# Ledger of designs, part 72: peptides against a protein of PDB entry 7RZF

Target 1, 358 residues: chain A of PDB entry 7RZF
Amino acid sequence: PFQEEHLKQLYKIVPIKDIRNLYVTFPIPDLQKYYKSNPGHYLGHLIGHEGPGSLLSELKSKGWVNTLVGGQKEGARGFMFFIINVDLTEEGLLHVEDIILHMFQYIQKLRAEGPQEWVFQECKDLNAVAFRFKDKERPRGYTSKIAGILHYYPLEEVLTAEYLLEEFRPDLIEMVLDKLRPENVRVAIVSKSFEGKTDRTEEWYGTQYKQEAIPDEVIKKWQNADLNGKFKLPTKNEFIPTNFEILPLEKEATPYPALIKDTAMSKLWFKQDDKFFLPKACLNFEFFSPFAYVDPLHCNMAYLYLELLKDSLNEYAYAAELAGLSYDLQNTIYGMYLSVKGYNDKQPILLKKIIEKM
Target 2, 358 residues: chain A of PDB entry 7RZF as posed
Amino acid sequence: PFQEEHLKQLYKIVPIKDIRNLYVTFPIPDLQKYYKSNPGHYLGHLIGHEGPGSLLSELKSKGWVNTLVGGQKEGARGFMFFIINVDLTEEGLLHVEDIILHMFQYIQKLRAEGPQEWVFQELKDLNAVAFRFKDKERPRGYTSKIAGILHYYPLEEVLTAEYLLEEFRPDLIEMVLDKLRPENVRVAIVSKSFEGKTDRTEEWYGTQYKQEAIPDEVIKKWQNADLNGKFKLPTKNEFIPTNFEILPLEKEATPYPALIKDTAMSKLWFKQDDKFFLPKANLNFEFFSPFAYVDPLHSNMAYLYLELLKDSLNEYAYAAELAGLSYDLQNTIYGMYLSVKGYNDKQPILLKKIIEKM

## One batch from the design tools (peptide; aimed at target 1 H41 G44 E50 Y318)

Design b2_p24_8_s4 (made by RFdiffusion4, then SolubleMPNN; from b2_p24_8, 10 letters changed)
Fold by OpenDDE base, seed 3:
Structure b2_p24_8_s4 (fold): chain B 358 residues (1-358), chain A 24 residues (1-24)
Amino acid sequence: as target 1 above (358 residues)
Amino acid sequence: PYIPEQLKVTEVQGDLIEAEIYLF
């Protein structure tokens, strides 16, 4: 457990690779015994959310952060960490104090709203889907993993304990939120910009770093983090599949895509899954336009259009991805390509949103 | 923590940075 002298510290670390990362770390109690409620996962889901009104959405809108991950991490025996990690832009590297202020504003929003049972239910449902359709792991890796987790879970639960949420525990969520405070923070900034500005070398790997105390005035600014009206809880994830029915293989099913619709404006090929028997589909659309590649201007306009379209879909992309849906948009010499993949149940919803943005 | 030899250099670096964050 960190003593007070280890808290409110800033580490400036020189990476080997050209990376810019911020790690905001909070010591928390060992949550392993609470695996049935997994309050750290609940908080990681919200803090790491990428939808409208999320922490990432706001930080990305400012051009400070590219990616954000939030969650619990195992520590030494008897304690854990809650970590918020962000990939920093060059501009974000100049605004680390403000980025962390926004983190505390979002955490304060979570305190103000309190624990939400519907969010827990979504986490439960998502994890249940992930468990049910989990890909086969390599036997050696899987056995080693199971052997490791047998120390933490009853034998009868060892296969499910990492996935199946059973208990909504708002008290434990609040308990973890109470540890996510400026007085309990450790900050690490990873950037090559600190090269030649460090005074210490790590013993094991030779990593150059500088340790500084975070000024009390900065801690106080973070402690006084107001509710930022830009932060909102996510909306319900509409992409979570509920129907997992697998249609029987048709007697006339071909091993290759068959042309099932032919019109002046469209051709449709279909192949039923004859191998995997999963409630998943791949929808692939090729759009043809005589204007897409007619000249450099149209080519650049088509490129810009797809980039703007992708950007406009980011709000749905994350929720879809969490629900096991993905999309891809690519320029082609003939126009554009769209792919929608994943669980078939909610693909029409995602496809509709894509088409509405087009 | 024992870093398995088979971790990609990127994962090793992440683990290193994290290990450093935890060691101090």
Scores: peptide ipSAE 0.012, ipTM 0.417, DockQ to the pose 0.019
OpenDDE base, seeds 1, 2, 4, 5: peptide ipSAE 0.012, 0.000, 0.010, 0.010; ipTM 0.411, 0.324, 0.436, 0.430; seed 5 fails the geometry check

## One batch from the design tools (peptide; aimed at target 1 G44 E50 V69 Y318)

Design b2_p25_1 (made by RFdiffusion4)
Pose (drawn by RFdiffusion4):
Structure b2_p25_1 (pose): chain A 358 residues (1-358), chain P 25 residues (1-25)
Amino acid sequence: as target 2 above (358 residues)
Amino acid sequence: SINPAEILEKRFTYDELIEDVIFNL
């Protein structure tokens, strides 16, 4: 649907609720026919990746961006999109051309070195282990899912869809990586600061927007010279699991969790899993404090402190959320709260690091 | 399946109506 008259354009949209965002839209051909190599998932794993020396961490270091989501959007049949959607700070709206410039800097940093064998092997191993201990399904919604993807795949791999990968073909990685060029951009800015500046309006919904077609100054500023920032490729993963042993049932087996520790400092509830036999467990905690909800100031500093702890600890723990260990730490009325769940091997390192950062 | 876009979407704020307007243009 994107003919070249309406390419290289930058809209400005006025919202109703106060948000600020920047969408970068590329068009690409259909890659559902390539469901073995999956080049869109490779570029999505290399663009939207938090951690040391990556696209998001440098935009956090310049104070412009809270978070960004990579990957490719799939629309209808026979055509496909690719999106880099970002949200903005107060002075992140002043430097949009520099943000998109850094986006093409990281794209060119990934075009000078191109394919990687160990990233494909690592991602295929992760999907294979995440498929081997695939948990039980709720019968409603699961049959709708496997009837939702029954139109595309044959009868043998109706289940093993986007789980098992056979081959690493760098040609398709290079093909989809070439289609991401600044002659294929469609920038869209959402900000509430364009109240009285909008000429055009939407008939169906009633929203207002613009047409600021990007002059060639910034296009030929985008693709001209792009060496690097302080970017780097992600490093070897250490949260990949290795212990897949189901520990045996002990003498004191109980059908409900029993109180084992009862002190004036803490109490526990424990149950060994009897039904599921998956090498994974969930640990949860609820820390209490009478000072958490005393007045609005003390009920306000709790969200700020807990949020800054999540800010400063996502850079470390994204590899744990990517390997299958997910944690969550949010505030409650009484006190604060913690819940770490996932594979059975790497809970101590993650929970201990959470405490010593806490 | 392992998808990092779903993990990072947890902290991303957007309006679904604006996304529909963009892609209907």

Design b2_p25_1_s1 (made by RFdiffusion4, then SolubleMPNN; from b2_p25_1, 10 letters changed)
Fold by OpenDDE base, seed 4:
Structure b2_p25_1_s1 (fold): chain B 358 residues (1-358), chain A 25 residues (1-25)
Amino acid sequence: as target 1 above (358 residues)
Amino acid sequence: PVDPSEILSKRFKSDPLIEEVIFRL
């Protein structure tokens, strides 16, 4: 457990690789006993969200951050960390104080909205999907992982305890949120720009770093983080699959796509899965336009159209990805290509959203 | 569950070494 002297510290770390990262770390109580409610996962899901009104969306809009991850990590015995980690742009490296201010504004938004049972249910459903389709790990890796998990969970729960959320505990969510305060922060900035500016060496790896106290004025700025009207809770993820039924293989199933619709305006080929037996589908659409590549102007217009379409669909991209759905849009010499892939249950919803934006 | 450490490691091409250093500091 960190003493007060270890809090409100800034570490400037020199990496071996050319990377720019920010780690905002909070010591939290050991939450392992609360695995059935997993309040750190709830908070990590929201803080790490990539949709409209998310922390990442705002930080990307400013050109300061490329990627963001939020979540709990095990520490030494008897405590954990909650970590917000971001990949910094060159510009973001100059705005670390402001980035952290935005983190505290988002955390303040989470306090103001309070714990949401529907968000917990979404996390539960996503974890259930992840559990159901857990790849068979290599036996050696799997046995080593199980051996590690047996230290924390009853034998009967070892296979499921990590994935299954059972209890909505708003009190525990609020308890963790109460630890996500500027007075408890440890900040690490990782950048080659600190080379030759460090005064300490880490004992285990020889990593060069500088430690500085965060000024009380900066801590106070973060403590006074107001509600930022740009931050919103995510909308409910409508793409999370709930039906995993696998249709029986048809007796006349062909090993190649069969033409099932032939009209003047459309052809449709279908192939049933005869190999994987997963509740997944691949929908591929090719749109033909005689104007797509007629001249450079039409090529540029077709490009611009797809860029605008992709931008308009970006609001769904993260929610679809979390739900195990993906889409792709490409210009072709004949027009446009669209693909929708993943769990079949909610593909019609995603496809409808795409068509509504077209 | 993707270990939050694995989520961190998969999404961030961060050097796992740097993460370990940050947690030991």
Scores: peptide ipSAE 0.211, ipTM 0.717, DockQ to the pose 0.380
OpenDDE base, seeds 1, 2, 3, 5: peptide ipSAE 0.029, 0.196, 0.074, 0.201; ipTM 0.566, 0.714, 0.679, 0.726; seed 2 fails the geometry check

Design b2_p25_1_s2 (made by RFdiffusion4, then SolubleMPNN; from b2_p25_1, 8 letters changed)
Fold by OpenDDE base, seed 4:
Structure b2_p25_1_s2 (fold): chain B 358 residues (1-358), chain A 25 residues (1-25)
Amino acid sequence: as target 1 above (358 residues)
Amino acid sequence: MVDPAEILSKRHKYDELIEKVIFRL
């Protein structure tokens, strides 16, 4: 377990690769016994959210961060870490203190809102979907993984324990959230910009680093993190599938797409899945416009239109992705192409959102 | 949430190395 001397530390680490990463880490109690509630996953879901009002959205808007990951990780026996990891821009590397301030502002927002059962339910549902439709892993890797986790879970639960949430435990969420404080922080900055500025070498890998105490004034600044009005909890994910019914294969199912609708303005081809038998669909739309490529101006307008449309859809992109939906929008020489893929149940909702933005 | 473990599983072996260093420091 980390003692006080190991807290409030800043590590400047030299990577082998040209990467810029920030790791904000918090020692937390061992939560393995609470796998049925998984409070670290709940907090990781919110802190790592990419939607409007998220931590990442704000940090991206400032040009400081490209990606963010939040969650629980195993430590040594008897403790874990909660980690917020971000990919830093060159500008973000100059604003690490302010990035961490925003992290604590978001954490303070989570304290102010308290644990939300609906968020837990979404995590439960998403994990149940992920478990149910988990891809076949390579047998050797899978057996090795299972052998490793047999030390942590009952044999009867070993296959499900990583995925199936059963218990909403607001008390445990609050307990973990109480550990996410500036006085409990360990910060690591990974950048080649620290080359030649380090004074220590890590024993196991020879990694060059510098260790510094975080100034008390900086800790105090983070402790006084206010509520930033830009931070909001995510809205409910309307794209989470609930119906997984697989329709029987039609007796006359063709191996190729059949033309099922032919009109002056539209043609529709359909092919039933005869191979995978998944509750998934691929909707592909090709739109033809005589104006799409008539001249350079119209071509540029069509391009700009799709870029604006994509930008207007960013609010749904992450929620759709989490729910196992994806969309793609492309310019064509004849107009535009739209694809919607994933679980079929909520595809009409996503398609409607796309059409409403068009 | 993409499981941080799943996002981490998609991270290159190098990121795992850096994380192992960070946890040992």
Scores: peptide ipSAE 0.123, ipTM 0.724, DockQ to the pose 0.292
OpenDDE base, seeds 1, 2, 3, 5: peptide ipSAE 0.093, 0.052, 0.098, 0.091; ipTM 0.708, 0.702, 0.692, 0.671; seeds 1, 5 fail the geometry check

Design b2_p25_1_s3 (made by RFdiffusion4, then SolubleMPNN; from b2_p25_1, 9 letters changed)
Fold by OpenDDE base, seed 4:
Structure b2_p25_1_s3 (fold): chain B 358 residues (1-358), chain A 25 residues (1-25)
Amino acid sequence: as target 1 above (358 residues)
Amino acid sequence: MVDPSEILSKRFKYDEKIEEVIFRL
């Protein structure tokens, strides 16, 4: 167990690779017994959200962070860590204190809103989808993994335990959230900029680092983190599939796309899946414009239009990705290409949102 | 397609060695 001397510490670490990372870590109780409620996953889902009003969205808007991951990680027996990990820009490396302030502002927002059952339900549904459509792992790796997790789960549940959410436990969410405080923080900054500025070497890997106490004034600044009005809970994810029905193969199914509609303004080709039999579809649209590539001005306008369209769709990108949907937008010499891929159930919703932004 | 399981696992995509160092410090 981390003693008080191990808390409120800053580690400056020299990487081998040219990377800039920030790890904000909190010691938490062992949550293994609570796998059916998984309060750490709930918090990791929200803290690591990428949609509008998320922590990442704000930190990206400032040019400080590229990516963010939040979640629980196993420690030694009897405790775990909750970790917020970000990829830092060069500018973000100069603003680590302010980045961490924003983390505590988001955590304070989560305290103010309290545990949300609908968010738990979304996590449950997403995990159920992930479990149902989990790719076949390599047998050797899978067996080794299962053998490892048999120490933590009943044999009957070992296959599902990593994915199964059954119990909404707001009390446990609040308990974990109460551990995410500045007085419990351990900060690690990973950057080559610390080369030649370290005074310690890690025993196992020879990693050079410096350890410093975080000043009490900085801890107080983080303790006094206010509610930042830019932070909001995510909206409900409309893209989570609920229907996984696979339509029977048509008797006259062609091995190639068949032309099923031919008009002056549109052609439609269709091919049923005859190989994978998954509740997935791929929708491809090619838009033709005689003006798209006629001159440099029109090319630039078409480019700018597509960049603006992509930007306007960013609000849906993460929610779609979480739900196993993807889209692609490209300029072509003839106009524009759109692709929508993934679970077929909610593709019409995503397609509608794309069309509404066009 | 991004594997939804990879997204949901929220596994740290960073150098596992650095993570091990951070947890041992």
Scores: peptide ipSAE 0.148, ipTM 0.694, DockQ to the pose 0.293
OpenDDE base, seeds 1, 2, 3, 5: peptide ipSAE 0.141, 0.124, 0.146, 0.129; ipTM 0.694, 0.686, 0.693, 0.695; seeds 2, 3 fail the geometry check

Design b2_p25_1_s4 (made by RFdiffusion4, then SolubleMPNN; from b2_p25_1, 9 letters changed)
Fold by OpenDDE base, seed 5:
Structure b2_p25_1_s4 (fold): chain B 358 residues (1-358), chain A 25 residues (1-25)
Amino acid sequence: as target 1 above (358 residues)
Amino acid sequence: PVDPSEILSKRFKKDELIEEVIFRL
């Protein structure tokens, strides 16, 4: 366990690559024995969420952060870390204290709302989907991974233990959340801007860094993090597939897309999957407008329309991605292209959301 | 299909070296 002297520390690290990263780390107990409830994954899902009212959404709105990752990581024997990692903008590098304040405001929001069983159920369902359709890893890598995890899980559970959530444990969620406090924080800022400003060298890799104690006033500021009204729990993910039925191959299945509908306003081609046998579909729509490219003004208006449409759909993008759905919108010389890809079960829901915004 | 666990893990994979340094410090 880290002693008090190892907590409330700021590390300024010089990277080899031109990157700007912030790591906010918390020592936590070893949670390996709680893999069936995985409280760290629950918290990582919420803290790492990218939807409206998320930590990332707010930090992006300020222009301080591009990406965010939250979750547990293995440490040395007998402890783990909970980590919040962000990719910093140039402006964000100047606002690290305020970024961390927002992290603690979001954590305080999670404390105020308490553990949510529906969020656990979504994590369970997402993990079940991920497990069921896990891409076949390379046999050598897969075998080595299994051999490594055999020390942590019963043999019968080794294949599933990383994915299968079984027990909602609000007590363990609260226990981990109680470790996510300013008094337990270790902060690392990674930036080339610290070059020539470091006084230490790491022994293993020769990484140059400076270590500083975080001032008590800053710790106190983070301890007094209020409820920021911009932070909200995510809404339920309506895109999570529940039906994985694969329809039998039709006897008349064509090797190429067949024209199945031909009207004055629409043509429809269909090809059944004869190769992958997955509960996935690819929907492609081409919209034709005689006005799309008639002149530069119409071209610019069509571009602006599509950018506004994409922006209006951003609220669904992350939830769709988590559920294994994606969409793409592009301008074409004839009008617009829309693609919806992924698990077929909830594609109609996503397509409806897109059409409602059009 | 990007495994949601891989989305989380792929973001961590970019700077494994720096992460290792951060956790050893």
Scores: peptide ipSAE 0.106, ipTM 0.672, DockQ to the pose 0.312
OpenDDE base, seeds 1, 2, 3, 4: peptide ipSAE 0.101, 0.080, 0.031, 0.122; ipTM 0.672, 0.664, 0.639, 0.681; seeds 3, 4 fail the geometry check

Design b2_p25_2 (made by RFdiffusion4)
Pose (drawn by RFdiffusion4):
Structure b2_p25_2 (pose): chain A 358 residues (1-358), chain P 25 residues (1-25)
Amino acid sequence: as target 2 above (358 residues)
Amino acid sequence: EESFIKDVLDEAEEISEMNHAATYS
């Protein structure tokens, strides 16, 4: 649907609720026919990746961006999109050309080195382990899912869809990585600061927007010289699991969780798993404080402190959320709350680091 | 064109509630 008359364009949209965002749209051909190599997931794993020396961490370091989501959007049949969607700070709206410039800097930093064998082997191993201990399904919604993807795949791999990968073909990685060029951009800015500046309006919904077609100054400023920032490739993962042993049932087996520790400091509830036999467990905690909801100031500093803890600890723990260990730490009325779940091997390192950062 | 702009607004309201990196699928 994107003919070249309406390419290289930058719209400005006025919202109703106060948000600020930047949407970078590329068009690409259909890659659902390539469901073995999956080049879109490779570039999605390399663009939208938080951690040391990556696209998001440098935009955090310049104070412009809270978070960004990579990957490719799939639309209808026979055509596909690719999106880099970002949200903005107060002075992140002033430097949009520099943000998209850094986006092509990281793309060119990934074009000078291109394919990687160990990233494909690592992602394939992760999908294989994540498929081998695939948990049970709720019977409603699961049959709708496997009837939703029954149109595309043959009868043998109706289940093993986007779980098992056979081959690493760098040609298709290079092909989709070439279609990401600044002659293929479509920038869209959402900001509430364009109230009285919009000429055009939507008929269907009634929204207002613009046409600021990007002059060639900034296009030929985008693809001209792009060496690097302080970017780097992600490093070897250490949260990949290795212990897949189901520990045996002990003498005191109980059908409900029993109170084991009762002190004036803490209490526990424990139950070995009897039904599922998956090498994974969930640990949860609820810390109390009578000072958490005293007045609005003390009920306000709690969200700020807990949010800054999540800010400063996502850079560390994104590899744990990527390997299958997810944590969550949010506030409650009475006190604050913690819940770490996932594979059975790396809970102590993650929970201990959470406490010592807390 | 109007459907594309609506999609952008829907996607903008979704990512404004996130605090970590993610990918489309």

Design b2_p25_2_s1 (made by RFdiffusion4, then SolubleMPNN; from b2_p25_2, 16 letters changed; failed a check: too like the target's own chain)
Amino acid sequence: MEKEIKEWLELSEELSKLSKAGIYK

Design b2_p25_2_s2 (made by RFdiffusion4, then SolubleMPNN; from b2_p25_2, 13 letters changed)
Fold by OpenDDE base, seed 3:
Order: C-alpha cells, then sequence, then structure tokens
Structure b2_p25_2_s2 (fold): chain B 358 residues (1-358), chain A 25 residues (1-25)
C-alpha cells in the first residue's frame, strides 16, 4: 500500500539532463476492474486538455509551463497513481506552489461542474476510432502485450478492453476526483538548480535528491483553492470523424499525382490511395510569394508570421490531434508550406480554421 | 522511494521531449 508517510512530501531531484519538471501524483484505488468506464481516462482527458479554459492553457499564458501530461498510471498491486506531469519554464520553476494551486483550482472546477456524459461520449468515440484504425503492431510485441493483459480482462474482451468504453460511471469519476486532494499529494520537482542543495543519493543511478515535508500552510492554501473563472470545460471536439466511407478506386487512377486543375493562380494535383484504403487524406499546400525571401527583413517577417499563426492555432491543434488530424506549417524559400493529414471527414473544418487565421 | 525517483526521471525525460500535451495511456 502507498504509505501515509509519503503523502504531503516534496522531492527535489537533480537530473543529469537539463530538464525542469514538476511531477504531481495522487495515490488512487486500483481502477483496472472499471476499464469499461475508465474514470481515470475521463479525468486525464480533461486535466490534460489544451483547449481554451484548460489547465495547460492558463499555465502557458503565465509562461510557467510548456507541456502537461495527465492521467492514471499503474502502481503496485491494489493501487494506481493519478499523475499530472508538467515541463516547467525557468519562470515556472519559481512558481511551483502557484502551479499546483492552479491544478487544484481546475480540479475544483471539475467537481463543481460534475461528470459530463458528453465528455465521456467523446472519449468513447475517440477510442473507438483509435481501435478501428489501429496500426499493425509487430506480432511478437502484440502477443506479449495480449498475454500480459489477459490477467486483467476476459478473453473475449482482451482485444477491445483498452479502447472500447461502454459505461458512463459518474460515481467513479467523483470517487477519483475525491482522491485528487492536497492531503493526498506527492510532489517531485526535477531541476539542476537543486545541485549542491540535496542531502540524499539514490543507490541505483546515484541521483541526488532532497525530501522535505510540504508545509501545512501550503497544503491549506491548496485546500482553499477557489473557483478560478478562467477555467472552463472544453467545448465539443468538432474534429471527431463520423464518416469513414472509402470511395472506390477510380478506373483511371494513376500511381502518381495527376494534375486535375491548372489555373493562373493554382495547380491541383491528386492521387487516390491505391494501397492503404483508409478514410484518410494528406492535403499539401505550397504558397508562393515573391516577397517571402526577397531580403532578410521579409524572411524574418515571414518567419514571425508563421510563428504567430501556429500560436493562434494552438486551441485547435490539440482537439484535431485527439481526433487523428494534424497540420504542419513551414516557411519555404518560395513562401509557405501547409500540410493537413489524417481522417478526411473533418479535414475541411480544420483547413477552414487555419485559413481563417491566415 | 528509489523506484519513485527513477520513475520521475524517466517520465520527466519523456515529457521534456514532447512538443504537445498528452494523456497517460
Amino acid sequence: as target 1 above (358 residues)
Amino acid sequence: MEEFIKEVLEESEETSKLSKAGIYK
């Protein structure tokens, strides 16, 4: 069992690499038996969300955090951990207490809103898509994985259990949320700034660390986390594909891209998929501007424009990625390159969002 | 305790390589 002596502890860890990380963990019950509802995945989906009003969006807006990962992880027999892991900026390293306060404010927002069936349905739909279009794993690795999970799932469900959500269990979501409290926290901070400030060495790797109790005043500050009005539940993910129709291969389908439109301002090349037969497409756009690389000033302006464009698209990027859509934006010597990849059904929506920000 | 420090370091190294947020699977 996770020992009570490890609760409300702060670990300051010296990494070998130049990394800054905050690792916040909560012991939770073993949720393996609840795989059909997967309440830890529901919470990980919300806590790890990047959309407007998310935890990460607010922490990024403060310049404290680059990335965030949230969710359940296996522990020892009979318990799991819920983890919130963040990549810290140099400024964020100075504001760890306030970052954790924001985590508890977001968790408090989730308690106040209660479990949302529509969010569960999105998780279900996303996982069903991921299962249906799962890439072929290496047979040996896959067999070993299946053999491992046969201990947890019925044989008839072993292929689907990791993906297919079946049951909305608000009671289990609330139960896990009730474990995400300051009195149940363990914190680790990873930074080279702790070099020469440690008092212990880990035996396996020689990692230097310090362990200290989190002050009761800090625990109370986190316990009194109010509703931060900046935190909101995500909006519905508009990028989740619903149409998986595969069009028949055209009789005149070429093994290479064919020019299907030629105008003074545009050329369009098309190649039908003749190999994979997936409801996916790759849209590639090359924009040509005679000004893009004419001088260093224009080159720098084109670079800054693209960075601002990427930043303005961050709110959609995550929701698109969850739905199996991605985009890429690059400067070229001739102008700009845009790529949109993934399920074809919602690509027009993502493309429209990109073009509206351009 | 040592296993936890190892876990934190491994996960921190993985997170530092991420360009985007994620969910633990």
Scores: peptide ipSAE 0.333, ipTM 0.862, DockQ to the pose 0.658
OpenDDE base, seeds 1, 2, 4, 5: peptide ipSAE 0.025, 0.062, 0.158, 0.026; ipTM 0.668, 0.738, 0.769, 0.685

Design b2_p25_2_s3 (made by RFdiffusion4, then SolubleMPNN; from b2_p25_2, 12 letters changed)
Fold by OpenDDE base, seed 3:
Parts: sequence; structure tokens; C-alpha cells
Structure b2_p25_2_s3 (fold): chain B 358 residues (1-358), chain A 25 residues (1-25)
Amino acid sequence: as target 1 above (358 residues)
Amino acid sequence: MEEFIKEVLEESEKISKLNKASIYK
């Protein structure tokens, strides 16, 4: 059982692999019975958000964090954990206290704004899309998964319970937010920099670690986390598909891409999907520039341009990915390659955003 | 306690792999 003695504890863990990680955990009530509202998913969506004004965006801007994941995880019987898991930079490893302060500042922002029904609706819509177009799982794995979740869900709902949100429960969101406090925190830091600075060894794997109490002054610093004006709720995800119409197969549909437009500046090939019949498309663009690979300077400039372009698109990448859209940008010996994939409905919006940054 | 250390390592490795995949794209 999770004991109170494990609260306000810091674990310094030596990994075998060269990883730097911050693992922040909060004990929360068992939320399984609230699967229709899934307040932990709501909070995980916001805390793990990568858009402007997000926790990750600010921590990346500081150079402290590469990736952040937020959400609920199963615990022992009768409780769960809310987890904020962070991949640290070398600099971020030096600023763990400040990273956690920013976490509590963001959580305080969520308290100040209160539960947002539109955010719940967005989560509901995203999950409904994910459910509707769920990839075929391996039958054995799927059956085993279903057998496992039959303990938690009615038989009639077992297929949908993980995806279909039905009830907006602001009271449950607030209840979980009330557990995300410094007095309830458990922190683990994973780094090779703790080698030779540990005093305990885990019996099963021989993992070296040190356990320390978090100083009361640090807990108080986190408790007094002010509103940071850099933190904002995300904007509505404009990439969520709403049109799932599948156009009929054209009578003259070719098994290969057909040239449908030929101009002095562009060629366009098209192939209709004749196999999957999904409301998805793959847009592939090859840009040709005679200057891209003329000399080492131009090659480096083309590389830097693409890296800057990718960086400038990061604000959309996450929202697009959540909505089942992706893009890829690559340098080619002739210029640049762009790919946009996923649900066709909002691809024009993403493509427009990319072109506006080019 | 040991289960927690195991969990932390397993989850840390998962995230680290995601980042490496993003750097090599």
C-alpha cells in the first residue's frame, strides 16, 4: 500500500542507460468508476499539452525539458497515481526544483481557470475519432486486453469504455486537482550523475538509489507557486476532423498515381484509395530548388532553414498529431520534401499553416 | 519501494526512446 511516509520524498536513481528523467507522482483516488467522465484524462490532456502557454512549451523554452507526459496510472488496489514524467536535458537536471515549481504554477493556473467544458468536449471528440478508426489489433492481444478490462466495465461498454467520454464532471476534475499538491508529491530523478552518490540498492535489478526527504522549505516554495503569466489554457484544436465522408471510387481509378495536372511549375499525381476506404489522405510534396545543393553553404542553409521551419511548426504539431494528422519535412538532394498524412478533412488547415511558415 | 524504482526506470526508458526517435527523423 502507498504509505504517507512515501510522500514528500525524493528518489535519486542511477540508470543503466544514459537517461535523464524527472518522475513526479501524486497519489489519487481510484478513478475507474468514473471512466465516463475520466477526470484524469482531462488533466493529462492539459498538463501534457505541447501548445503555446503549455507547461512543456515553457520548460522547453528554458532548455530544461525535451518531452513531458502527464496522466493517470493504475496503482495498487483502491488508489491510482497521477504522473508527470519529464525527459530532462543536462541543464534541466540542475533545475529540477524550478521545473517542479513550474508544474505547480501550471496546476495553479488550472485551478484558477476551473474546469472547461469545451476541453472535455475536445477530449470526447478526439477519443470518438480514435475509437471509430481504431486500427485492427492482434486478436490474441485484443482478447487478453478485453478480458482484463471486463473486471472494470460492464460487458456492453467494455469495447467503448476506454474511449467514449459521456459525462462532464467538473467536481471530479477539481477533486483530482486538489490531490496535485506539494504535500502529496513523490519525486524521482533518474540520472547517471548520481553514480557513487547512492546508499541503497534495489534487490531485483541491483539498481542503485538514494532516498531523501524533500526539505520543508522546498515544499513551501512549491505551495506558494504564484500564477505564471506565461501559462495559458490551450486554444481549441482546429485539426479535429468532423467530416468522415468517403467519396465513391472513380470509374477510371488507376492502381497507380495518375498525372492530373501538369504545369511549368508543378505536376500533380493522384491515386484514390482502392483498399482501405478511410477518410484519410497522404499529401506528398517535392520542392525542387537548383540552389539547394549547389555548394556546402547552400546545403547548410537549406538544412538550417528546415530545422527552423520544423521548430516554427512545433506549436501545431501536437494538436495535429492528437487529431490524427502528421507532417514530415526532409531535405532532399533536389530541395525539400513535405508529407502531410491523416484525416483528409483538416489537412488543408495544417497545409496552410505549414505554407504560412515557409 | 522496489516496484516504484522499477516503474520509474521502465517509464523513463519509454520516454527516452521516443525522444531518440524524434532526433533521428
Scores: peptide ipSAE 0.408, ipTM 0.818, DockQ to the pose 0.259
OpenDDE base, seeds 1, 2, 4, 5: peptide ipSAE 0.380, 0.384, 0.394, 0.374; ipTM 0.842, 0.848, 0.851, 0.847

